# Peptides against a protein of PDB entry 5EG6, part 22

Target 1, 151 residues: chain A of PDB entry 5EG6
Amino acid sequence: RLRSQTVSTRYLHVEGGNFHASSQQWGAFYIHLLDDDESEGEEFTVRDGYIHYGQTVKLVCSVTGMALPRLIIRKVDKQTALLDADDPVSQLHKCAFYLKDTERMYLCLSQERIIQFQATPCPKEQNKEMINDGASWTIISTDKAEYTFYE

## One batch from the design tools (peptide; aimed at target 1 E43 L68)

Design b1_p18_8_s2 (made by RFdiffusion4, then SolubleMPNN; from b1_p18_8, 9 letters changed)
Fold by OpenDDE base, seed 2:
Structure b1_p18_8_s2 (fold): chain B 151 residues (1-151), chain A 18 residues (1-18)
Amino acid sequence: as target 1 above (151 residues)
Amino acid sequence: MKSGEVKPFKPKKIYKAK
């Protein structure tokens, strides 16, 4: 028998000193391009230019200044992250955030929490690894008038 | 998309059983 389902709509948010996902509130985050050899830390050197898939980025909350660890932004094809895509990042495409220097860990939404999800290698395609829906993100417009939510 | 832009982030639709 088929079960009824509800679609969850959430946004990355910072509250109470923690990253979480809210269905009613959203955060605005700086996305900073870093050098590939940039070390982890509270202070980092930001590069200018267009962000491409495969590059290292930092997400920083515009309100609190809280930051996630260094991430590699990757292009998403359905439920797979592409490992070799290097075209410019587009808001029209979904992306995934690989936690740099981990064993295939990706930034992921689980219920209301932000967690790390371990992707599995794609057995037939070396340039892909399988992620879940919670690890697939959309970069959306900052036009507040387009949404019923607030920051 | 350029470095330093400020954006909100939304995950892909997640279905929950009712």
Scores: peptide ipSAE 0.401, ipTM 0.751, DockQ to the pose 0.025
OpenDDE base, seeds 1, 3, 4, 5: peptide ipSAE 0.047, 0.027, 0.235, 0.038; ipTM 0.599, 0.503, 0.716, 0.570; seed 1 fails the geometry check

Design b1_p18_8_s3 (made by RFdiffusion4, then SolubleMPNN; from b1_p18_8, 10 letters changed)
Fold by OpenDDE base, seed 3:
Structure b1_p18_8_s3 (fold): chain B 151 residues (1-151), chain A 18 residues (1-18)
Amino acid sequence: as target 1 above (151 residues)
Amino acid sequence: MKSGEVVPYLPKRIRKAK
């Protein structure tokens, strides 16, 4: 049996006031750095500086203003989210978006829908949680999007 | 990276049987 590999890219997108994953269109989102003690709300205070893994962020659609709940951006190693990584976020490196104050819920793509996926604790490593491929995201700045997606 | 406009996406490799 011969196997081939192809790349299927899905983009976070907002349409009709709903989040979904599109294979045709990519959405631009502001990623805002928040204080760890920032409360959930439509209005929030943003911090300046470099975003590190483990920090609280907000994703806000640049076009519609629709926002996801507060997220903790976490580093991904293979199929695991790292709970204690704190180095600066790297573009093009896999990351996961933990829904803050939930029981291990992560932003996840299922079919074409954006859902919450509950990660499983890693039995061997307490600093890791098992996620699925749909919860392993990549982010790049919009100034890099042209070259990345259109070549 | 700093705060700013980003594109979140999933570059997934799909194994297809030939």
Scores: peptide ipSAE 0.613, ipTM 0.861, DockQ to the pose 0.022
OpenDDE base, seeds 1, 2, 4, 5: peptide ipSAE 0.361, 0.551, 0.342, 0.611; ipTM 0.704, 0.815, 0.697, 0.860

Design b1_p18_8_s4 (made by RFdiffusion4, then SolubleMPNN; from b1_p18_8, 9 letters changed)
Fold by OpenDDE base, seed 1:
Structure b1_p18_8_s4 (fold): chain B 151 residues (1-151), chain A 18 residues (1-18)
Amino acid sequence: as target 1 above (151 residues)
Amino acid sequence: MKSGEVVPFLPKKIYRAK
């Protein structure tokens, strides 16, 4: 017998000076394309254009201006992040956010917190890293944010 | 998806013990 569990939904949200998960509110974030050689900091140079997997991005809360560290947006296939995918980012596809200059750390949702999850290398596939569901994200434009989500 | 676009993250299913 499996233990009893409660299933709920969460949105990425900024409140109280922190990134966290909310059951009722969602945050809208700017996704900024950066140069690969852009340094970490509060100030950064934004590039124009369509974002491709493998590129460096900044996620910035549209209201508070709070930002995550530099991320590399990676394509997700099942339970793996693809390290060498470079096609345009699709809002209908899952993605993962690798924290740049870390040892396989990915942006991850855990309960009501946003944390770093360390991906596991794929021994047989050097171009893939194993992630959990919490590190897999789906993003859409704000004009489509009003929808019914089912358990 | 274009640079500078405002996007929300879709909700995730979270499991916790009762």
Scores: peptide ipSAE 0.235, ipTM 0.636, DockQ to the pose 0.025
OpenDDE base, seeds 2, 3, 4, 5: peptide ipSAE 0.214, 0.157, 0.179, 0.206; ipTM 0.631, 0.614, 0.605, 0.623; seed 5 fails the geometry check

## One batch from the design tools (peptide; aimed at target 1 H32)

Design b1_p19_1 (made by RFdiffusion4)
Pose (drawn by RFdiffusion4):
Structure b1_p19_1 (pose): chain A 148 residues (1-2, 6-151), chain P 19 residues (1-19)
Amino acid sequence: RLTVSTRYLHVEGGNFHASSQQWGAFYIHLLDDDESEGEEFTVRDGYIHYGQTVKLVCSVTGMALPRLIIRKVDKQTALLDADDPVSQLHKCAFYLKDTERMYLCLSQERIIQFQATPCPKEQNKEMINDGASWTIISTDKAEYTFYE
Amino acid sequence: AFTNMGPQSSSSSSSSVSS
């Protein structure tokens, strides 16, 4: 959110995009700290904590973003030292692992990476673009099937 | 893998309609 500005992470046309009309449901998988990038990867059970490495995989298309470090957001900053459990409707940032402070970010409908600004005296913090702050919530679905 | 976030649940039902 930038209420009219609300956009959702979604996959269509073979790309991740920030949609104003539809939202995707993504599996969030914990990865070990030393797992490497690839189309094949090992996932681990457990509750998601800030600072941990995760893979987001579209439940519909199966496509995934690169490895991300989920980080807690305070106002406009990513807190790199935060390690508590990720909770419902928390604001999060996703650092693209092994990049120069590049975060998952929207530019209108586009999903891009955007570089964070290091903080002056508080070096456990990085300033992030407004499009790099994401609210997380668990999802569910009901399905009914009939025929005449 | 199991986690606290993302797709957590689903449910289903079915029926037939006679005319």

Design b1_p19_1_s1 (made by RFdiffusion4, then SolubleMPNN; from b1_p19_1, 11 letters changed)
Fold by OpenDDE base, seed 3:
Structure b1_p19_1_s1 (fold): chain B 151 residues (1-151), chain A 19 residues (1-19)
Amino acid sequence: as target 1 above (151 residues)
Amino acid sequence: SKSNLGPLSESESSSVIEV
């Protein structure tokens, strides 16, 4: 049995001082682990350790230094974000980026724009929130099949 | 700790052959 799926891919990119989605260009980012109680701001303290789902992170463009607000990286199961997953982040799995301290807002791709998408509570499963496809991301390391964290 | 990430994409293409 042969299955082939080709879907148009868009990448997170920084251009003109703004985050956008590009089908042809991609940005390289640092993912910084933060403490759960770290405040929002341009200045932040990076924690040591391996990134796990549920932890607070900062995405910073390696070229421009532009950063998104604090995010909680969450595991994705089909069309849902898992609220209680805490295993190590894997490149092989899709993830979602919850905008910390918001009402279920997730980093979402809509055409060429990066927007916030409000997830819908899953009535049957309190530990899940329903997201759209644009809010499901794949992380790819710059030089390895599985990303490695550096101190 | 930090990681240098390449493309952060919404989706990826896949082709699989199941025997």
Scores: peptide ipSAE 0.175, ipTM 0.710, DockQ to the pose 0.106
OpenDDE base, seeds 1, 2, 4, 5: peptide ipSAE 0.023, 0.071, 0.051, 0.021; ipTM 0.569, 0.620, 0.589, 0.599

Design b1_p19_1_s2 (made by RFdiffusion4, then SolubleMPNN; from b1_p19_1, 12 letters changed)
Fold by OpenDDE base, seed 4:
Structure b1_p19_1_s2 (fold): chain B 151 residues (1-151), chain A 19 residues (1-19)
Amino acid sequence: as target 1 above (151 residues)
Amino acid sequence: SKSNLGPLSESESYSVIEL
């Protein structure tokens, strides 16, 4: 986001059995790696290994067990999600969460709500689609979540 | 730096943040 903007930092959080974006509280989530052909459901098989862009993941709240639908984690380049990136997902690198089996729907915050935002195809680059800032997320381990971020 | 934190793994819990 632009430095001139005064948008508050938001954290994905579960409260009252629902996902929301909090300015004060952060949730701890397991990011489970799934097979590409894994079906949607409460029961799923988890794979070992480091998570790569383009892979299917399941975000599960460590406290409540609440989970989002299956997501494909995608690399972010400025205001675009990359469709063909497959390198390992690094902490603090911006990423986007595509809702699997949707028409370009991404996990997005809108004020305090977590919604689905439909990305727009990039007219110039077929391997990219345009997302808004609310669909760009940063991931960090919980043991470092309260630390100051350094490049 | 960002690169020294390592890739995501299922063995750890994470915060998901919008900055």
Scores: peptide ipSAE 0.584, ipTM 0.899, DockQ to the pose 0.043
OpenDDE base, seeds 1, 2, 3, 5: peptide ipSAE 0.576, 0.571, 0.578, 0.577; ipTM 0.899, 0.895, 0.898, 0.897

Design b1_p19_1_s3 (made by RFdiffusion4, then SolubleMPNN; from b1_p19_1, 11 letters changed)
Fold by OpenDDE base, seed 5:
Structure b1_p19_1_s3 (fold): chain B 151 residues (1-151), chain A 19 residues (1-19)
Amino acid sequence: as target 1 above (151 residues)
Amino acid sequence: SKSNLGPLSESESSSVIEL
């Protein structure tokens, strides 16, 4: 017997020392640009510049300071993550967050949980990976200067 | 660079490790 799941808008939030998905609460995050050679750790060096797809970033909760592992932000097109897109990140477009140095693992929302979801390769399109809807994110800036990343 | 990101949304997925 198959149960239908309800798709609803959920927000990334930190509570109780964990990342989770909330329908009511959302957290504000700093997105930090890192150098491609930056190592994983609690301490990291922030790089200057505008964020482009394909670059390494850190998401840090503005309240708790809790951070996700290093991510590569990728452009999304028709439920696929683009591996070779390198244009500036735009809030007008969906994005995906690849967990750096994993086997195609992406940051994914599953009900109340934030999980890693393994993307499937596209056999005919080597520059794309198939992701599910839960791995596609929309960035909403808390700043008035929308669509702009600054130091 | 810094940018304050608010809510990120969309849903339904399957398996693996909780962050």
Scores: peptide ipSAE 0.035, ipTM 0.666, DockQ to the pose 0.100
OpenDDE base, seeds 1, 2, 3, 4: peptide ipSAE 0.017, 0.019, 0.028, 0.031; ipTM 0.582, 0.550, 0.621, 0.593; seeds 1, 3 fail the geometry check

Design b1_p19_1_s4 (made by RFdiffusion4, then SolubleMPNN; from b1_p19_1, 13 letters changed)
Fold by OpenDDE base, seed 2:
Structure b1_p19_1_s4 (fold): chain B 151 residues (1-151), chain A 19 residues (1-19)
Amino acid sequence: as target 1 above (151 residues)
Amino acid sequence: SKSNLGPLSESESEAVIEV
């Protein structure tokens, strides 16, 4: 029986002022909900409420305060990002982070680095874009993460 | 199961992001 080499899970982390993906360390991030018309910047207005797919968010490291550019959270189905999903974001379900105001650029893992990956449009499905596994993330609340990892 | 965690709570909650 060929044991499927389980690729080790990597976690989004900030080290030395840079975002990277670590197998040993994980960062805790605030996911701030923004208005759709909110401008890019270090200062932003946070909106209350549950986060839904298609909404604009700001990821901020809880320790360093380092932030990524504005992102749109999109639902993932297999290797595709859904462009029109608007239901509440589910924990432990795959999602993608579209870099707002770009040409199909998504937050992506490449080895230990965090890069931008350009998704390919789906010719037959206008509401989908093709992404890779490195662009499929899982979000877990810190309280649930602690429970899951120590189980 | 994934279904038991429910939706991601309000934007003020901290989260771990894995890939």
Scores: peptide ipSAE 0.395, ipTM 0.799, DockQ to the pose 0.042
OpenDDE base, seeds 1, 3, 4, 5: peptide ipSAE 0.024, 0.037, 0.385, 0.377; ipTM 0.536, 0.600, 0.770, 0.777; seeds 1, 3 fail the geometry check

Design b1_p19_2 (made by RFdiffusion4)
Pose (drawn by RFdiffusion4):
Structure b1_p19_2 (pose): chain A 148 residues (1-2, 6-151), chain P 19 residues (1-19)
Amino acid sequence: RLTVSTRYLHVEGGNFHASSQQWGAFYIHLLDDDESEGEEFTVRDGYIHYGQTVKLVCSVTGMALPRLIIRKVDKQTALLDADDPVSQLHKCAFYLKDTERMYLCLSQERIIQFQATPCPKEQNKEMINDGASWTIISTDKAEYTFYE
Amino acid sequence: PSVSSSHSVTSSLYSDSSL
């Protein structure tokens, strides 16, 4: 959110995008700290904590973003030292692992990476673009099937 | 007409490796 500005992470046309009309449901898988990038990867059980490495995989298309470090957001900053459990409707930032402070960010409908600004005296914090703050919530679905 | 139904979680803050 930038209420009219609300966009959702979604996959269509073979790309991730920030949609104003539809939302995707993504599996969030914990990965070990030393797992490497690839189309094949190992996931682990447990509750998601800030600072941990994760893979987001579209439940519909199966496509995934690169490894991300999920980080807690305070106002406009990513807190790199935060390690408590990720909770419903928390604000989060996704750092693209092994990049120069590049975060998952929207530019209107586009999903891009955007570099964070290091903080002056508080070096456990990085300033992030408004499009790099994402709210997380668990999802569910009900299905009914009939025929005449 | 017969009606069948199901309900499931599509995402969680728990990482399940079976998915």

Design b1_p19_2_s1 (made by RFdiffusion4, then SolubleMPNN; from b1_p19_2, 7 letters changed)
Fold by OpenDDE base, seed 5:
Structure b1_p19_2_s1 (fold): chain B 151 residues (1-151), chain A 19 residues (1-19)
Amino acid sequence: as target 1 above (151 residues)
Amino acid sequence: PVVTFSYEETSSLYSDSSR
C-alpha cells in the first residue's frame, strides 16, 4: 500500500517570537526593498520602487517587527527558482526567497516549521535551481489573504 | 497576466506542500 501524503496550505506567521508556518493564522509582512549592497542588520535603508525578481528584500512582520535575514526574491517556474529573472514581482505568482550569502538556501516551510532548504543546481539549466514545494511561496495582499483564508 | 502591485501595504505569504 502506498503511503498517503497530506497536502496543506500554510502561511508564514510569527508566533512566540519565532517564524512558523501556520494553517490557521497568517502574518502580515512588509516586503522592503533594499540596496544590493545593504548589510545584514536590524537597521536598514528601504528603497523606493517596485520590487523586481533578483532584488534584495527584507520581510518584516507588521505586528512584531521581527524580520527574516536579507532575502533575494526569485521567480519560480514549476519547481525551479530562476536566477536571472528581473521582471517586477507580481502577486499570486510563485516566488522563492533565497537567503542572501548562503549556499543556495531558500526559505521553506516544513510542517509547522520555517527552515532553510538547500536548492539543487540544475545541471542542464544553469539559470535555475531546483526547490521543493515548501520553498515556493505565493504573495498576496492582506485583503486577498483574508479572503483566501476565510473562504 | 497578473497585474504588478506595489508593496507599500502588507502582504501575506503562503505555500502549498505535501508531506
Scores: peptide ipSAE 0.513, ipTM 0.816, DockQ to the pose 0.078
OpenDDE base, seeds 1, 2, 3, 4: peptide ipSAE 0.262, 0.437, 0.145, 0.330; ipTM 0.720, 0.863, 0.683, 0.818; seed 3 fails the geometry check

Design b1_p19_2_s2 (made by RFdiffusion4, then SolubleMPNN; from b1_p19_2, 7 letters changed)
Fold by OpenDDE base, seed 2:
Structure b1_p19_2_s2 (fold): chain B 151 residues (1-151), chain A 19 residues (1-19)
Amino acid sequence: as target 1 above (151 residues)
Amino acid sequence: PVVTFSYEKTSSLYSDSSK
């Protein structure tokens, strides 16, 4: 016998001037590639090229222009973030967003809120960090627009 | 093999959580 479990999906969204996690609305974001030495700020220089895991990115809301702090996009293997993956980012794979210059803090959803989750080091695997489900994201291409759906 | 996508377009991000 297996235990029953409920899974809920929430989308990164901007509403009322804040980032939140919505079950019915999703935001359209630009994922900008930055130089590794790019400083934090509202203004930044975008690099050309395909985004690879391990690189620094900026997530910018296409509607409001609001942005999250600089993030390092990392490949996810099950419940772990890979620290040394450097292949091109794929829609087929889950990813995690490490908040740059933090102590293993990752972009995470908790109920309707967007928070920082501290990953746990993997004792036997130096190239991995353990994250929770809320810190594992899927990126999908979409049109530039806010979308709301009702089930 | 990895399928890449165009970063000139916008993207949506979602996560699944267990209750």
Scores: peptide ipSAE 0.477, ipTM 0.798, DockQ to the pose 0.081
OpenDDE base, seeds 1, 3, 4, 5: peptide ipSAE 0.460, 0.433, 0.416, 0.464; ipTM 0.790, 0.769, 0.757, 0.791

Design b1_p19_2_s3 (made by RFdiffusion4, then SolubleMPNN; from b1_p19_2, 7 letters changed)
Fold by OpenDDE base, seed 3:
Structure b1_p19_2_s3 (fold): chain B 151 residues (1-151), chain A 19 residues (1-19)
Amino acid sequence: as target 1 above (151 residues)
Amino acid sequence: PVITFSYEVTSSLYSDSSR
């Protein structure tokens, strides 16, 4: 018999000028919709509208102003990122953040560090890429930050 | 892991250029 284990919750956070993951602290982020042809830079043009999977976004820390590179937000199904999903992104959805213009690199939590994880192609399903649990992010608002999430 | 946004999300995420 295997004993039951509780999955720990980790939050994206900015500390000491770096992105990291914390089990105790969370950062509050802005998500900005960009044009698909928007170039990489510290300055960018934000679009109005509901964010859909497949669109290009910028994540900006509301406190420090630090931003990640341009990302494509993708829908997650189990341990796969969907490449062709385009429905609206909602709270409590699981998503993956593809680093734009890379070879299948995704924003990933490894222990307490934020790294890039290279997804593996799905030979049988061309519209999917295999990611790990660290690359699957659950979306919440600040009023939900106190809750613990389980896989 | 969890990503937390600085505004309330009722249904779908909305990008606001005024934020």
Scores: peptide ipSAE 0.425, ipTM 0.857, DockQ to the pose 0.201
OpenDDE base, seeds 1, 2, 4, 5: peptide ipSAE 0.405, 0.385, 0.391, 0.414; ipTM 0.755, 0.745, 0.746, 0.853; seed 4 fails the geometry check

Design b1_p19_2_s4 (made by RFdiffusion4, then SolubleMPNN; from b1_p19_2, 7 letters changed)
Fold by OpenDDE base, seed 4:
Structure b1_p19_2_s4 (fold): chain B 151 residues (1-151), chain A 19 residues (1-19)
Amino acid sequence: as target 1 above (151 residues)
Amino acid sequence: VEVSFSYETTSSLYSDSSR
C-alpha cells in the first residue's frame, strides 16, 4: 500500500538504469572516499579511513554498480549546508551532497526524480548555503541488500 | 553518542520532500 501524502519520505534507488527517489524501495550504496584531487571518471582510487564532512565521495549502487558524479559531503545545520565543517560524518546528522565543481548544485529529490538543486548563498553567513528539504539526506548503515516496503 | 560513518558498509539514503 502506497499512501498519498503531500510530504513523503523517499529513498535513493536505482531502477531501469537510472537514479530515482522511491517511496517503496531503498538501494544499498557504497560511499567511497576519494582524494580531493581525484579526477572524474568511471575508474577511481578509493581512500581508506573515516569519511569527514568536506571530503569528496563517490556513491555507487551495490547492486548495479551505477555511480553518481563526485560529491562533496557537507554537514547540514537546519536549512543550510555548512561549507567548512570537517568533523567525521555522523549518522545522527543530516547531510547534503554538493556536486563537485558546480555552482552550488546539490543532490536533491523532487517527487520521484533525482535532480540538482542550486543552493542560495547566505548573505550574512559566508560559510553556509541555503538548501531545501529535498537536498537534506539521512544516511543509515545497512546490509548489502535491496528492500521493498509498503505503507 | 555519535556514530561515525564508514565506507566499509553499505548505506541507504533517504530524504523528506513535498510531492
Scores: peptide ipSAE 0.495, ipTM 0.802, DockQ to the pose 0.082
OpenDDE base, seeds 1, 2, 3, 5: peptide ipSAE 0.487, 0.493, 0.470, 0.464; ipTM 0.801, 0.803, 0.793, 0.790

Design b1_p19_3 (made by RFdiffusion4)
Pose (drawn by RFdiffusion4):
Structure b1_p19_3 (pose): chain A 148 residues (1-2, 6-151), chain P 19 residues (1-19)
Amino acid sequence: RLTVSTRYLHVEGGNFHASSQQWGAFYIHLLDDDESEGEEFTVRDGYIHYGQTVKLVCSVTGMALPRLIIRKVDKQTALLDADDPVSQLHKCAFYLKDTERMYLCLSQERIIQFQATPCPKEQNKEMINDGASWTIISTDKAEYTFYE
Amino acid sequence: SSFEVLSSSYEVESSLYSH
């Protein structure tokens, strides 16, 4: 959110995009700290905490973003030292692991990476673009099938 | 004419617990 500005992470046309019309449901899988990037990867059980490495995988298309470190957001900053459980409707940032402070970011409908600004005296914090702050919520679905 | 119910279900699609 930048209420009219609301966009959702979604996959269509073979790309991740920030949609104003549809939202995707993504599996959020915990990875070990030392797992490497690839089309094949190992996931682990447990509750998601800030600072942990995660893979987001589209439940519809199966496509995934690169390894991300989920980080807590306070106003406009990513808190790198935060390690408490990720909770419903928390604001989060996703750092693309092994990059120079590049975060998952939207530019209108486009999903891009955007570099964070290091903070002056508070070096456990990084300033992030408004499009790099994401609210997380668990999802569910009900299905009914009939025929005449 | 009549309608036949084939299935009905509910599930959690995503969570904050990793499987």

Design b1_p19_3_s1 (made by RFdiffusion4, then SolubleMPNN; from b1_p19_3, 7 letters changed)
Fold by OpenDDE base, seed 3:
Structure b1_p19_3_s1 (fold): chain B 151 residues (1-151), chain A 19 residues (1-19)
Amino acid sequence: as target 1 above (151 residues)
Amino acid sequence: SKVVVLSESYEQVSSLYSK
């Protein structure tokens, strides 16, 4: 059944030196494409080109410079993250941010907090793992011309 | 590099539907 209750949209934001989720404020983040073999650190080499699912990215707050650990951006299908999708990232598609070199940990909203959520493997589909709704994100570019919309 | 805003995804099952 369709819920009658409206849900407020939250955004990733940095405040007071911390990442958090806000319904009233949104952060603008650089999304940097990295090489797959790039090591973790404050300094990193940014690659040119369009971002594809499965690639390693670095999210950096444009205001504070605060950064998240290296992430792998993954395509989302319903409630699952796709492990092998490699098409260009689309604003029309949901995405998830896997924390690189973790045991299926994803960037997740929980109330006003940003947490790591451990995805559950899909026994019948090895190319998928199940995430919760809080781990499903939408990307809104400040430069919409840079995005190609795919169905 | 691109500058992006990250929001909750729309059409979330748990948010929109109940049994």
Scores: peptide ipSAE 0.522, ipTM 0.808, DockQ to the pose 0.024
OpenDDE base, seeds 1, 2, 4, 5: peptide ipSAE 0.281, 0.350, 0.427, 0.222; ipTM 0.771, 0.708, 0.766, 0.594

Design b1_p19_3_s2 (made by RFdiffusion4, then SolubleMPNN; from b1_p19_3, 7 letters changed)
Fold by OpenDDE base, seed 1:
Structure b1_p19_3_s2 (fold): chain B 151 residues (1-151), chain A 19 residues (1-19)
Amino acid sequence: as target 1 above (151 residues)
Amino acid sequence: SEVVVLSESYEEVSSLYSK
Protein backbone atom coordinates (compact mmCIF):
# COMPACT_ATOMS: atom_id res chain seq x y z
CA ARG B 1 0.00 0.00 0.00
CA LEU B 2 0.99 3.60 -0.55
CA ARG B 3 1.23 5.84 2.48
CA SER B 4 0.68 9.57 2.39
CA GLN B 5 -0.29 12.38 4.70
CA THR B 6 -3.35 14.56 4.45
CA VAL B 7 -5.02 17.27 6.47
CA SER B 8 -8.25 16.62 8.30
CA THR B 9 -10.44 19.39 9.57
CA ARG B 10 -12.82 19.27 12.48
CA TYR B 11 -15.24 21.93 13.58
CA LEU B 12 -16.46 22.88 17.00
CA HIS B 13 -20.09 21.81 17.11
CA VAL B 14 -22.93 21.32 19.55
CA GLU B 15 -24.94 18.14 19.37
CA GLY B 16 -27.15 16.49 21.91
CA GLY B 17 -26.41 19.17 24.42
CA ASN B 18 -22.67 18.67 24.25
CA PHE B 19 -19.72 20.24 22.56
CA HIS B 20 -17.86 17.99 20.16
CA ALA B 21 -15.71 18.13 17.09
CA SER B 22 -17.43 17.29 13.83
CA SER B 23 -15.80 16.51 10.54
CA GLN B 24 -19.09 16.92 8.71
CA GLN B 25 -20.85 19.89 10.26
CA TRP B 26 -19.66 23.18 11.64
CA GLY B 27 -21.34 25.11 14.37
CA ALA B 28 -21.84 28.81 14.34
CA PHE B 29 -20.78 30.63 17.48
CA TYR B 30 -20.94 34.14 18.70
CA ILE B 31 -17.66 35.25 20.16
CA HIS B 32 -18.33 37.85 22.82
CA LEU B 33 -15.77 40.12 24.38
CA LEU B 34 -16.01 40.32 28.15
CA ASP B 35 -14.45 42.49 30.77
CA ASP B 36 -11.45 40.99 32.48
CA ASP B 37 -13.27 41.05 35.79
CA GLU B 38 -16.47 39.49 34.48
CA SER B 39 -17.52 36.54 36.60
CA GLU B 40 -18.45 33.14 35.29
CA GLY B 41 -22.10 32.64 34.52
CA GLU B 42 -24.80 32.40 31.93
CA GLU B 43 -25.47 36.08 32.28
CA PHE B 44 -22.70 38.40 31.20
CA THR B 45 -22.14 41.84 29.78
CA VAL B 46 -20.73 42.01 26.29
CA ARG B 47 -18.20 44.66 25.40
CA ASP B 48 -17.88 46.34 22.05
CA GLY B 49 -14.67 46.48 20.11
CA TYR B 50 -12.11 44.45 18.30
CA ILE B 51 -10.98 41.37 20.15
CA HIS B 52 -7.33 41.28 21.15
CA TYR B 53 -5.20 38.42 22.29
CA GLY B 54 -5.16 38.17 26.05
CA GLN B 55 -8.77 39.24 26.40
CA THR B 56 -11.60 37.26 27.92
CA VAL B 57 -14.20 35.89 25.55
CA LYS B 58 -17.32 33.77 25.54
CA LEU B 59 -18.19 31.34 22.78
CA VAL B 60 -21.93 30.88 22.53
CA CYS B 61 -23.64 28.54 20.11
CA SER B 62 -25.87 30.60 17.87
CA VAL B 63 -28.47 27.86 17.68
CA THR B 64 -28.68 26.36 21.16
CA GLY B 65 -27.27 29.16 23.25
CA MET B 66 -24.88 26.76 24.92
CA ALA B 67 -21.66 28.39 25.96
CA LEU B 68 -18.18 27.36 26.94
CA PRO B 69 -16.66 28.72 30.13
CA ARG B 70 -14.85 32.01 29.99
CA LEU B 71 -11.83 31.78 27.75
CA ILE B 72 -8.76 33.86 27.26
CA ILE B 73 -7.86 33.91 23.61
CA ARG B 74 -4.12 33.63 23.13
CA LYS B 75 -1.87 33.91 20.15
CA VAL B 76 -0.12 30.77 18.99
CA ASP B 77 3.43 30.57 17.75
CA LYS B 78 4.24 27.11 16.47
CA GLN B 79 3.34 24.86 19.39
CA THR B 80 3.33 27.53 22.04
CA ALA B 81 0.69 29.84 23.40
CA LEU B 82 1.90 33.36 23.95
CA LEU B 83 0.93 34.77 27.31
CA ASP B 84 1.68 38.40 26.66
CA ALA B 85 0.49 38.98 23.11
CA ASP B 86 -2.11 41.73 22.94
CA ASP B 87 -2.50 42.56 19.27
CA PRO B 88 -5.85 42.21 17.48
CA VAL B 89 -6.99 38.68 16.77
CA SER B 90 -6.54 37.66 13.17
CA GLN B 91 -8.72 35.11 11.43
CA LEU B 92 -5.65 34.05 9.50
CA HIS B 93 -3.70 33.24 12.64
CA LYS B 94 -3.98 30.23 14.88
CA CYS B 95 -5.13 30.80 18.43
CA ALA B 96 -5.55 28.96 21.68
CA PHE B 97 -8.35 29.16 24.19
CA TYR B 98 -7.16 29.18 27.75
CA LEU B 99 -9.85 28.23 30.22
CA LYS B 100 -9.85 31.12 32.61
CA ASP B 101 -8.88 30.49 36.22
CA THR B 102 -7.37 27.08 35.53
CA GLU B 103 -3.89 25.67 35.76
CA ARG B 104 -2.90 26.17 32.15
CA MET B 105 -5.89 24.28 30.77
CA TYR B 106 -6.69 24.85 27.12
CA LEU B 107 -9.59 23.91 24.90
CA CYS B 108 -8.38 20.92 22.93
CA LEU B 109 -9.51 18.64 20.14
CA SER B 110 -9.09 14.91 20.67
CA GLN B 111 -10.65 12.91 17.88
CA GLU B 112 -14.33 13.84 18.06
CA ARG B 113 -14.14 15.09 21.64
CA ILE B 114 -13.53 18.48 23.10
CA ILE B 115 -11.32 18.19 26.14
CA GLN B 116 -9.07 20.24 28.33
CA PHE B 117 -5.36 19.97 27.77
CA GLN B 118 -2.87 21.14 30.34
CA ALA B 119 -0.14 23.18 28.78
CA THR B 120 3.41 22.75 29.93
CA PRO B 121 5.38 25.77 31.06
CA CYS B 122 8.14 26.72 28.73
CA PRO B 123 11.32 26.42 30.79
CA LYS B 124 13.30 28.95 28.82
CA GLU B 125 10.53 31.41 28.10
CA GLN B 126 8.20 32.52 30.86
CA ASN B 127 5.87 34.20 28.40
CA LYS B 128 5.08 30.95 26.59
CA GLU B 129 3.28 27.71 27.30
CA MET B 130 3.66 24.57 25.25
CA ILE B 131 0.45 23.21 23.75
CA ASN B 132 -0.33 20.36 21.42
CA ASP B 133 -1.72 20.67 17.90
CA GLY B 134 -5.21 19.88 19.10
CA ALA B 135 -5.20 23.01 21.21
CA SER B 136 -4.49 25.20 18.21
CA TRP B 137 -7.61 26.61 16.62
CA THR B 138 -8.60 28.77 13.71
CA ILE B 139 -11.45 31.25 13.82
CA ILE B 140 -13.29 32.21 10.67
CA SER B 141 -16.34 34.38 10.21
CA THR B 142 -19.49 32.52 9.22
CA ASP B 143 -19.84 34.39 5.96
CA LYS B 144 -16.45 33.13 4.94
CA ALA B 145 -17.20 29.67 6.27
CA GLU B 146 -20.40 29.40 4.29
CA TYR B 147 -18.48 30.28 1.19
CA THR B 148 -15.62 27.91 1.85
CA PHE B 149 -17.14 24.96 3.68
CA TYR B 150 -20.13 22.72 3.15
CA GLU B 151 -22.44 21.04 5.61
CA SER A 1 -19.13 38.34 15.58
CA GLU A 2 -20.46 34.99 14.49
CA VAL A 3 -17.67 32.55 13.83
CA VAL A 4 -16.71 29.02 13.07
CA VAL A 5 -14.03 27.44 15.23
CA LEU A 6 -12.00 24.74 13.58
CA SER A 7 -8.88 22.70 14.07
CA GLU A 8 -6.70 20.99 11.53
CA SER A 9 -4.69 17.85 12.03
CA TYR A 10 -2.62 15.56 9.92
CA GLU A 11 -3.36 11.91 9.37
CA GLU A 12 -1.80 9.15 7.38
CA VAL A 13 -3.74 7.81 4.43
CA SER A 14 -3.21 4.43 2.86
CA SER A 15 -3.99 3.70 -0.75
CA LEU A 16 -4.63 0.35 -2.36
CA TYR A 17 -1.71 -1.27 -4.09
CA SER A 18 -2.17 -2.55 -7.61
CA LYS A 19 0.30 -4.31 -9.82
Scores: peptide ipSAE 0.378, ipTM 0.750, DockQ to the pose 0.018
OpenDDE base, seeds 2, 3, 4, 5: peptide ipSAE 0.515, 0.348, 0.337, 0.409; ipTM 0.812, 0.798, 0.792, 0.768; seeds 2, 5 fail the geometry check

Design b1_p19_3_s3 (made by RFdiffusion4, then SolubleMPNN; from b1_p19_3, 7 letters changed)
Fold by OpenDDE base, seed 2:
Structure b1_p19_3_s3 (fold): chain B 151 residues (1-151), chain A 19 residues (1-19)
Amino acid sequence: as target 1 above (151 residues)
Amino acid sequence: SEVVVLSESYEQLSSLYSK
């Protein structure tokens, strides 16, 4: 049974020069594949090919050009991020965005804010990290029909 | 490169239902 509260799906969005989470608006972001050794910066070289879990990506707002730091896209299994998954990214799969070169920090939505959430190591499984709900994302194609990456 | 929309996961919606 549905609980007596109204919850709307939130989306990553850029407004007023800041990243935030919105239930009314959604942002369209370029997801660029980077080389594993690509350095941080406003200028970067985009690699060709389909994005796989475990690879380094850049998210860039298609409207404002604002970008997040380099991220490693990881597959999500329920409340855990998988560290060794390397299959192609799928719209049917949940994902998490690890902020590269941090101590298990993940892109996370909290109310209307975008924050960093520190994942907890999984004690029994070294290939997993425990994340909260806000750190789990779904990639939706702007076409909303078929999810296919372009080269 | 592909343009994508990022939303919170559907698993979060499961908490809206009583067990």
Scores: peptide ipSAE 0.515, ipTM 0.814, DockQ to the pose 0.029
OpenDDE base, seeds 1, 3, 4, 5: peptide ipSAE 0.293, 0.298, 0.302, 0.502; ipTM 0.772, 0.770, 0.774, 0.806

